# Peptides against a protein of PDB entry 3T6J, part 331

Target 1, 375 residues: chain A of PDB entry 3T6J
Amino acid sequence: PIVESYIGFIESYRDPFGSRGEFEGFVAVVNKAMSAKFERLVASAEQLLKELPWPPTFEKDKFLTPDFTSLDVLTFAGSGIPAGINIPNYDDLRQTEGFKNVSLGNVLAVAYATQREKLTFLEEDDKDLYILWKGPSFDVQVGLHELLGHGSGKLFVQDEKGAFNFDQETVINPETGEQIQSWYRSGETWDSKFSTIASSYEECRAESVGLYLCLHPQVLEIFGFEGADAEDVIYVNWLNMVRAGLLALEFYTPEAFNWRQAHMQARFVILRVLLEAGEGLVTITPTTGSDGRPDARVRLDRSKIRSVGKPALERFLRRLQVLKSTGDVAGGRALYEGYATVTDAPPECFLTLRDTVLLRKESRKLIVQPNTRLE
Target 2, 372 residues: chain A of PDB entry 3T6J as posed
Amino acid sequence: PIVESYIGFIESYRDPFGSRGEFEGFVAVVNKAMSAKFERLVASAEQLLKELPWPPTFEKDKFLTPDFTSLDVLTFAGSGIPAGINIPNYDDLRQTEGFKNVSLGNVLAVAYREKLTFLEEDDKDLYILWKGPSFDVQVGLHALLGHGSGKLFVQDEKGAFNFDQETVINPETGEQIQSWYRSGETWDSKFSTIASSYEECRAESVGLYLCLHPQVLEIFGFEGADAEDVIYVNWLNMVRAGLLALEFYTPEAFNWRQAHMQARFVILRVLLEAGEGLVTITPTTGSDGRPDARVRLDRSKIRSVGKPALERFLRRLQVLKSTGDVAGGRALYEGYATVTDAPPECFLTLRDTVLLRKESRKLIVQPNTRLE

## One batch from the design tools (peptide; made by RFdiffusion4, then SolubleMPNN)

Design b2_p29_4_s2 (from b2_p29_4, 15 letters changed)
Fold by OpenDDE base, seed 4:
Structure b2_p29_4_s2 (fold): chain B 375 residues (1-375), chain A 29 residues (1-29)
Amino acid sequence: as target 1 above (375 residues)
Amino acid sequence: DLEKKIEEVLKKKEESGKTEVEEDLSLAY
């Protein structure tokens, strides 16, 4: 078997300031069959990057073909096991030296093992569809999230010699219509500048890329979906995200006004963006469960994904990227924390919904690492 | 003081009643 591994201080999710890496290591085996779809995605990556909603000046100057591999984890040492990884975590290195993507296939398999009777917050008419397509839709989302999410965008940098990696006279900020007013100085990184919001913000950007690009016909084709199946995969991917945004409330601590999980915070932010879009795209309805206790239902209007959802996400995603590229911490924080704020204000009453989410909390899944044998 | 601030944030996380493992699941649905 082809074995891949890494070890070191890699992910900064546990650092409140997003700067210090946690010691992590894994050993995994390449799943060649599962890697094939990701290789097809890589083959289209350069083209798909052009579909992202920012000017080419905010994208990498030169496309660097990354690796993308599906891995079956044999052993993982760390506080949590991801479904996907994009490394290195330094944006400057990503744009100048390249990066590697991995999908942890056997971790994804655990996520797919949801029983219908335990599936919360969905309408009954969506449950069967959700169960059927959750796996495939998640494969699409992870692939896009890693390769074209984390793998996209440019940081504007002034190097130690005072040289800029962009033309200060000609590059225009699409949000302001002005020349670029801020950038990263030598020694500054994404994490060092954006600090407490860096991890979640980047995850939000990557998740948003996934939702946005999964609407592109070529993406679903790459993953082997066509016709009605492709539309169902898209629907379930978006439905999963809005549901995840509700579930995310479990990871908010009201007393501390703090989020405890970067990805869940990101998903809540996306939910807020899509709710703000209005037009009946997303509806969260408090209900009463069969046990007489509070429950809720999330509804996504399939017919409004492209007409309402996509434009809203496009604008938001562009803002995320522009603020990231320019190192505009003040603007980035204002935007992101605005959407990440959890209150009990109507109509959503998110703090009340949080109580419902906690009440309906599912049992935690156990990820059991396998033993291996020779045959 | 950065160290003090870090300690305060970590303490608040611990008081949330969640384990460290629960907080660090990456892409998981």
Scores: peptide ipSAE 0.029, ipTM 0.422, DockQ to the pose 0.088
Fold by OpenDDE base, seed 1:
Structure b2_p29_4_s2 (fold): chain B 375 residues (1-375), chain A 29 residues (1-29)
Amino acid sequence: as target 1 above (375 residues)
Amino acid sequence: DLEKKIEEVLKKKEESGKTEVEEDLSLAY
């Protein structure tokens, strides 16, 4: 078997300031068959990057073809096991040297093992579709998230010699219509500038890229989905995201006004964006379960994904990228923390919904090291 | 003060991390 491994201070999710990496390591085996689908995505990456909702001036100057591999994890040492990884975590290095993407395939497989009777917060008419297409939609989302999410966008930088990596006279901020007024200075990084929101903000950007680009027919074709199947994969991917945004409330600590998990915070933010879009795109309805206790249902109107959802996500995603590129911490924090705020304000009453989420919480799944055998 | 804050956050994350793996598995989306 082909073995891959890494070890070191890699992810900063446990650092509230996003600066200190947690020591982690894994040993994994390459799944060649599963990697093939991601290779097809890589082959189209340069073209797909052009579909992202920001000017080319906000994208990497040169496309660097990354590696993308599906891995079956044998051992993982760390506080949590990710579904996908994009490394290195330094945007400057991603732009100049390249990056690698991995999907932890057997971790994803564990996530797919949801029984219908235990599937919470979905309408009954959506459960079967969700079960059927959750796996495929995850493959699409993870691929896009890692490759075109984390792997996209340019940081505007002034180096120690005073040189800019962009033309100050010609590059225009698409949100303001003005020249670029802020950038990263020498020694400044994404994490150092955006600090407490850096990890979650970046995850939100990457997740948003996934949702946005999965609407592109070419993406679904790459993954082997066409016609009605492609539309179902899209629907389930978006449905999963809005459901995840509700589930995310488990990871919010009201007493501390703090999020405990960066990705779940990101998903909540996306839910808020899509709720704000209105027009019946997303509806969260408090209900009473069969046990007489609080429950909830999330509904996504399939017919409004492209007409309402896509434009809303486009605008939001562009704003995320522009603020990231320009190092506008104040603007970025205002935007992101605004959507990440959890209150009990109507109509959603998120703090009340949180109680419902906690009440309906599934028992914790333990992931244990698998056995490997030679046949 | 900073170290104390870090410890508090880490402790909360550890406590949540017991449930975070499943939701990180929801990140396995």
Scores: peptide ipSAE 0.026, ipTM 0.404, DockQ to the pose 0.087; fails the geometry check
Fold by OpenDDE base, seed 3:
Structure b2_p29_4_s2 (fold): chain B 375 residues (1-375), chain A 29 residues (1-29)
Amino acid sequence: as target 1 above (375 residues)
Amino acid sequence: DLEKKIEEVLKKKEESGKTEVEEDLSLAY
């Protein structure tokens, strides 16, 4: 078997300023069968990058072919086990040197083990479909999230010599129609400029890329889905995201106006974007459970994913990228914090929904590290 | 047949060598 490992200060999610990495490490075995799917995704990555909703001038100048493998984790030491990893976590290095992607396949597979009776906030007619396709859709989402999410986009930089990595005269900001007015100066990084929102913002961008590109038939074909199966995978992927946005409220602390988890904040933001799109795309309905206590249902209209959801996500995702590329911290913060704000304003009443989410909170799962042997 | 399809998907997962871990872990990628 092929064994992979890493160790060090990797992820900064536990740092309120997104700067200091947590010390973590893993030992894993390569899953060759699943890795082959990701290799096909990598082979198509250069073409798929062109499908992202920003001009080529906002994309990396040259595609650097990354490594992408599916790993079965044997041992993980850290505060949390990720579903996927894209390293290094420095945009400048990703842009100039490249990156590596991994999917922690057996971690993703746990998402499949949800018992139907414990599956919260879904309509009964969606539960079976959700259970069936949650795993495959999650594989698609993580693959896109890592490779084409974190692996996409260009930062506009002026180097120490005063040279720009973009043509100031010809590059146009697609949001303003004007020339580029801001960029990263020498020594400035994504994390240093966007600071407290950097991690969650980037996760939101990556998740949005996943949702957006999963609509592309070629993506689903790479993962082995066609026809009705492909449509079901798409539906469940989007459904999972909007459900996750509701579940995210668990990780919001109203008293501190603070989010405790970057990915969940990102998922809530996406939920807000899709709710704002309106037209019956997403509906959250407070209900009463069989126990007589508060409950809720999330409904996603499948028929409106492409007509309503995709355009809304396209606009939002483009804004995220443009603000990131130009180092527009003020604009980026205003946009992101706006969608990340949790109030009890109607019609959603998110603070009230949070109480429902907490009431229906699932018990924390125990992850048991596997044992393996050569036969 | 949804049941048959579920069985096929589960079988493919077993064959792929993936172990099932629950949703709470989708937190950090």
Scores: peptide ipSAE 0.031, ipTM 0.362, DockQ to the pose 0.062; fails the geometry check
Fold by OpenDDE base, seed 2:
Structure b2_p29_4_s2 (fold): chain B 375 residues (1-375), chain A 29 residues (1-29)
Amino acid sequence: as target 1 above (375 residues)
Amino acid sequence: DLEKKIEEVLKKKEESGKTEVEEDLSLAY
């Protein structure tokens, strides 16, 4: 078997400022069969990057072909096991030296295991479809999230010598129509500037890239989905995201106005964006469960994903990228914290919904270290 | 400066009863 491993201070989710890495490490075995799908995605990465909703001037100057491997984890030492990884976690290095992507395949498999009777917040008509396509749609999402999410975008930098990595005279901010007014100075990084929102903001950007690009026919084709199957995969991917946004409320602490999980905060933000789009795209309806206690249902109008959802996500994703590229912390914080705010204001009444989410909370899944043998 | 800020934030979290980032399957839904 092909063995992969890494160890060190890598992920900074535990740091309130998103800067200090937690010590972690893993040992894994390469899943060759699943890796082949991601290799096809890598082969199309340069073209797919051009489909992202920002000007080429806000994308990396040079495409660097990354590695992408599916891994079956034997052991993982850390506070949380991811479904996917993009490393290094330094935007400058990603831009100049390249990066590697991994999907933790057996972690995803555990995530796929959902009992129908325990599947909360979905309409009955969606449950079977969700169960069927959750796995495949999640493979698509993880691939896009890592490769084209974390792997995309340019930071505007002025180096220690005063030189810019962009043309100040010709590059235009697509949101303002003006020349670039801010950038990263020497020694400034994404994490150092955006600090408390950096991790969640970046996860939100990456998740948004996944949702946005999964609508592209080439992406679904790469994963082997065509026709009705492709449409179902898209639908379930978007449905999963909006459901996740509701589930995310578990990880919000109202008393502290604090999010305790970066990815869940990101998913809530996306839910808020899609709710803001209106037009019946997403509906969350409080209900009463069979037990007589509060429940809720999330509805996503499939027919409005492209007409309503995509444009809303496009605008939002572009804004995320532009603010990131320009190092506009004030604008970025205002945007992101605005969508991340949880109140009990109607019509959504998110704090009330949070009570429902907590009431319906499922037991945390635990991953048990597997055994393997040489034949 | 950063370390001092982190320490202050952690202290405030402790005082407010805030929890650290919870363990999760980060990309799991």
Scores: peptide ipSAE 0.029, ipTM 0.438, DockQ to the pose 0.101

Design b2_p29_4_s3 (from b2_p29_4, 17 letters changed)
Fold by OpenDDE base, seed 5:
Structure b2_p29_4_s3 (fold): chain B 375 residues (1-375), chain A 29 residues (1-29)
Amino acid sequence: as target 1 above (375 residues)
Amino acid sequence: KQEEIIKKVLEEKEKSGKTEVEEDLALTY
């Protein structure tokens, strides 16, 4: 087997300022079969990047073909094991040196193992579909998230010599219609500027890219889905995201107005965006469970994903990218924190829903190191 | 009505001594 290892200060999610990496290490084996679909995705990446909802001037000038592999983790030392990885976590390096992507396949598999009776917050009619397509939809989402999410977008930079990596005279901010008014100066990075929101903001952007691009027929074809299956994968992917946004409330601390998990905060933000879109796209309904205790149901109208969801996500994702590219921390913070705010305001009453989420919280899963053997 | 039920359930949970399950730091969905 092909063995890969990652050791060092890599992920910055635990740094309040998003800059300092936590020391982590893992050893994994390449899953050749699962890597094949990601190789196909990489082959189409340059074309798919053009489908993202920002002008080419806000995309990388040159696409650097990354590596993308599926890994089965043998051992992991760190605070949290990811489903996917895009490294390095320095945008400036991603712009110039490229990046590597991995999917932690067997970690995803653990997440797939959901018993129907324990599956919370879904309509009964969606549970079977969700169980069937959760795995495949995760593969799609992780692939897009890592490769085209984290791997996309340009940062506008003025170097130490005063030179810009963009044409100040011709590049127009699509949100304002004006020339670019802000950028990263020498020594400024994504993490240094956006600081406390950097990690979650970037995860939100990456997740949004996944949702947005999974609607593209070429993506589903790459992953081997056609016809009704492709539509089901799309539906389940979006359904999973809105459900995750509800589950995210577990990781919010009301007393401190603090999010304890960057990805979950990101997923909550996406939920808020899709709720704001309205038109019956997403509905969260408080219910009473069979046990007589509070419960909730998330509904996603499949027929409105493209007509309502996609445009809403397009606008939001474009704003995320534009604010990121221009280093507009004030605008970015205002946008992101606005959607990340958790209140008990109707109709959603998120603080009340949080209590429901906590009541329905599943027991912590134990991830055990696998054994390998020669066949 | 839902708020009242939630409050009661939470109070019962607190009384039962069920500690909050340690947050899963897994970066999985």
Scores: peptide ipSAE 0.027, ipTM 0.506, DockQ to the pose 0.051; fails the geometry check
Fold by OpenDDE base, seed 3:
Structure b2_p29_4_s3 (fold): chain B 375 residues (1-375), chain A 29 residues (1-29)
Amino acid sequence: as target 1 above (375 residues)
Amino acid sequence: KQEEIIKKVLEEKEKSGKTEVEEDLALTY
């Protein structure tokens, strides 16, 4: 088998400033069959990047074909095992030197094993569909998140010699209609500028790219889905995201007004964006469980994903990218922290919902690493 | 320059109230 590994200070999610990496390492085996599927996505990546809701001037100047490999993890040393990885974690290197994508296939497989009776916050009529398509939808989301999420966008930079990597006279900010007013100076990075919100903000951008591009027929075709199956995969992917946004409340600390988990904060932000879109797209309804205690249901109107959801996400995702590209920390913080604010204001009453989420919280999962042998 | 960056980061920490971050267990949950 083909063995892959890495080791070092890689992910900065545990650093409140998004700067210091946690020491991490893994040993994994390449899943050749699943890797071939992601290679097809890579082959279409350059074209799919053009579908993202920002001008080409805000995208990488040259597409650098990355590797994308599905791995079955044998050993992982770290605080947690991700479903996907995009490295290096430096945007400047991603746009000039390229990057590598990894899907941790057996981590996803564990996530696919869901029991119907343990599914919280879903309508009964959605549970069977969710169970059926959760796995395939995760494959789509992870592939898009890593390759076209983390792998997309350009940072505007002035180098140490004073040269710009963009034409100051011709590049226009699509949100303001004006020339570019801010950029990254020599030595400034995404993490150094956006600091406390950098990790969560970037995860939110990547997740949003996944939701946005999964609506494209070519994406579903690459993953082998057509017709009704493709529509079900789309629906379940979006449903999973809005459900995750509710589950995310577990990771908010009201007393400190802070989030403890970057991905979950990102998912809550997306939920808020889709709720703001209105028109019955997303509904969260407090209920009473069979045990007589508080419960809740999340409903997503399938028929409104393209008509209501897509435009809302498009506008939001474009704003995320423009603020990132221009290094506009003030604007980025205002936007992101606005959606990440958790209050008990009606109609959602998120602090009350948080109590419900905590009440229905699943037990902490333990990941057991397998033995393996050659036969 | 690094000292200035550290100073800015500390100021941002004070404003955000963030002192600890939990582990990211997975990309998706």
Scores: peptide ipSAE 0.031, ipTM 0.429, DockQ to the pose 0.063; fails the geometry check
Fold by OpenDDE base, seed 2:
Structure b2_p29_4_s3 (fold): chain B 375 residues (1-375), chain A 29 residues (1-29)
Amino acid sequence: as target 1 above (375 residues)
Amino acid sequence: KQEEIIKKVLEEKEKSGKTEVEEDLALTY
């Protein structure tokens, strides 16, 4: 078997300041079969990058073919095990040196093991589809999230000598129609500028890329889905995201106005974007459970994903990227924190929904280290 | 450079009131 490992201060999600990495490490075995799917995605990455909703001037100047591997984790030392990894976590290095993508396949498999009776907040008619396609849709989402989410976009930079990595005279901001007015100066990074929102903002961008590009026929084909199956995978992927946005409320602390989990904050933001799109795309309905206590149902109109959802996500995703590229912290913060705000305002009443989410909270799943043998 | 970055991040966190982060337990759906 092919063994991979890494160790060090890598992820900063547990840093109150969003900068210092938690010491972590893993040992894993390469899953060759799953890796082959991601390799096909890598082969199409350069083309798929062009499908993202920003001008080429906001994309990386040169595509660097990354590695993408599916790993079965043997040991993971850390506070949380991710579903996917894109390293290094530095945009400058990703642009100049390249990057590696990893899917933690057996971690995803654990996430797939949801009992139907415990599946909260879904309509009964969606539960079977959700259970069936959760795994495959996750593979698609993680692949896109890591490779084309974290692996996409350009930062506009002025170096120490005053030289720009973009043409100031010709590059136009697609949101304003004007020339570029802000950029990263020497020594400035994504994390240093966007600080408190940097991690969640980037996760939101990556998740949005996944949802957006999963609509592309080529993507589903790469993963081996066609016809009705492809449509079901798309539906379940989007459904999972909007459900996750509701579940995310568990990780919000109202008294501190604080999000305790970057990915969940990102998913809530996406939910808000899709709710804002309106037209019956997403509906959250408070209900009463069989136990007589509060419950809720999330409904996603499949027929409106492309007509309503995609355009809304396109606009939002473009704005995320443009603000990131230009280092517009004020604009980025205003946009992101606006969608990340949790109130009890009608019609959604998110704080009330949070109580329902907490009431229906499931116990944390434990991931147990597997045993391996050489035969 | 790293020290300066950390300092700036600390200042921003203080201003935002977001000084507490719990463990990232929801890395999967």
Scores: peptide ipSAE 0.028, ipTM 0.435, DockQ to the pose 0.075
Fold by OpenDDE base, seed 1:
Structure b2_p29_4_s3 (fold): chain B 375 residues (1-375), chain A 29 residues (1-29)
Amino acid sequence: as target 1 above (375 residues)
Amino acid sequence: KQEEIIKKVLEEKEKSGKTEVEEDLALTY
């Protein structure tokens, strides 16, 4: 088998200040079959990047073909196991030197191993479809998230010598119609500028890329889905995201007005964006469970994904990228924290919904690392 | 300049009131 490993200070999610990386390491075996799908996605990446909702001037100047591998983890040393990895975690290096994408396939398998009876917050008519396509939709989402999410976009930079990596005279901000007015200066990074929102913001961008690009027929074709199957995968991917946005409330601490999980915060933001789109695209309905206690249902109107959801997500995703590229921390924070705010305001009453989410929370899963043998 | 940036980042993080962060178990919960 092909073995991959890495070790070091990789992620800073466990540091509230984002200043200290957590030491982690893994040993994994390459899943060749799943990796082949990601390789096909990589082969189309340069073209798919053009489908992202920002001008080429906001995209990387040169496409750098990354590696993308699906891994079955044998051992993982750390506080948690991610579903996907894009390294390095430095945007400048991603743009100039390249990057590697990894999907932790057997971790994903654990994530979507839920019994129908325990599946919360979905309409009954969606449960079977969700169970059927959750796995495949995850593969699509992870691929897009890592490769075209984390792997996309350009940071406007002025280097130590005063040179710009963009033409100040010709590049126009698509949101303002004006020339670029802000950028990263020497020594400034994504994390250093956006600080407390940087991780979650980037995850939100990556997740949004996944949702947006999964609507592209070529993407589904790459993963082997056509016709009704492709549409079901799309639907379940979007449904999963809006459900995740509700589930995310578990990771919000009202007393501290903060989020304890960057990815979940990102998913909540996406839920808020799609709720704001209106027109019946997403509906969260408080209900009463069979036990007589509070429950809730998330409904996504399939027929409105392209007509309502896509345009809303397009606008939002473009704004995320433009603010990121220009290093506009004030604008970025205003946008992101606005959607990340959790209140009890009607009609959603998110703080009340949070109580429902906590009530319906499943027992925390323990991931037991597998063993393998060669016969 | 770098020290100032670091200081600013730390101050902003402190103001966020974050004390605990959950691990990322998967892309979705």
Scores: peptide ipSAE 0.029, ipTM 0.426, DockQ to the pose 0.066; fails the geometry check

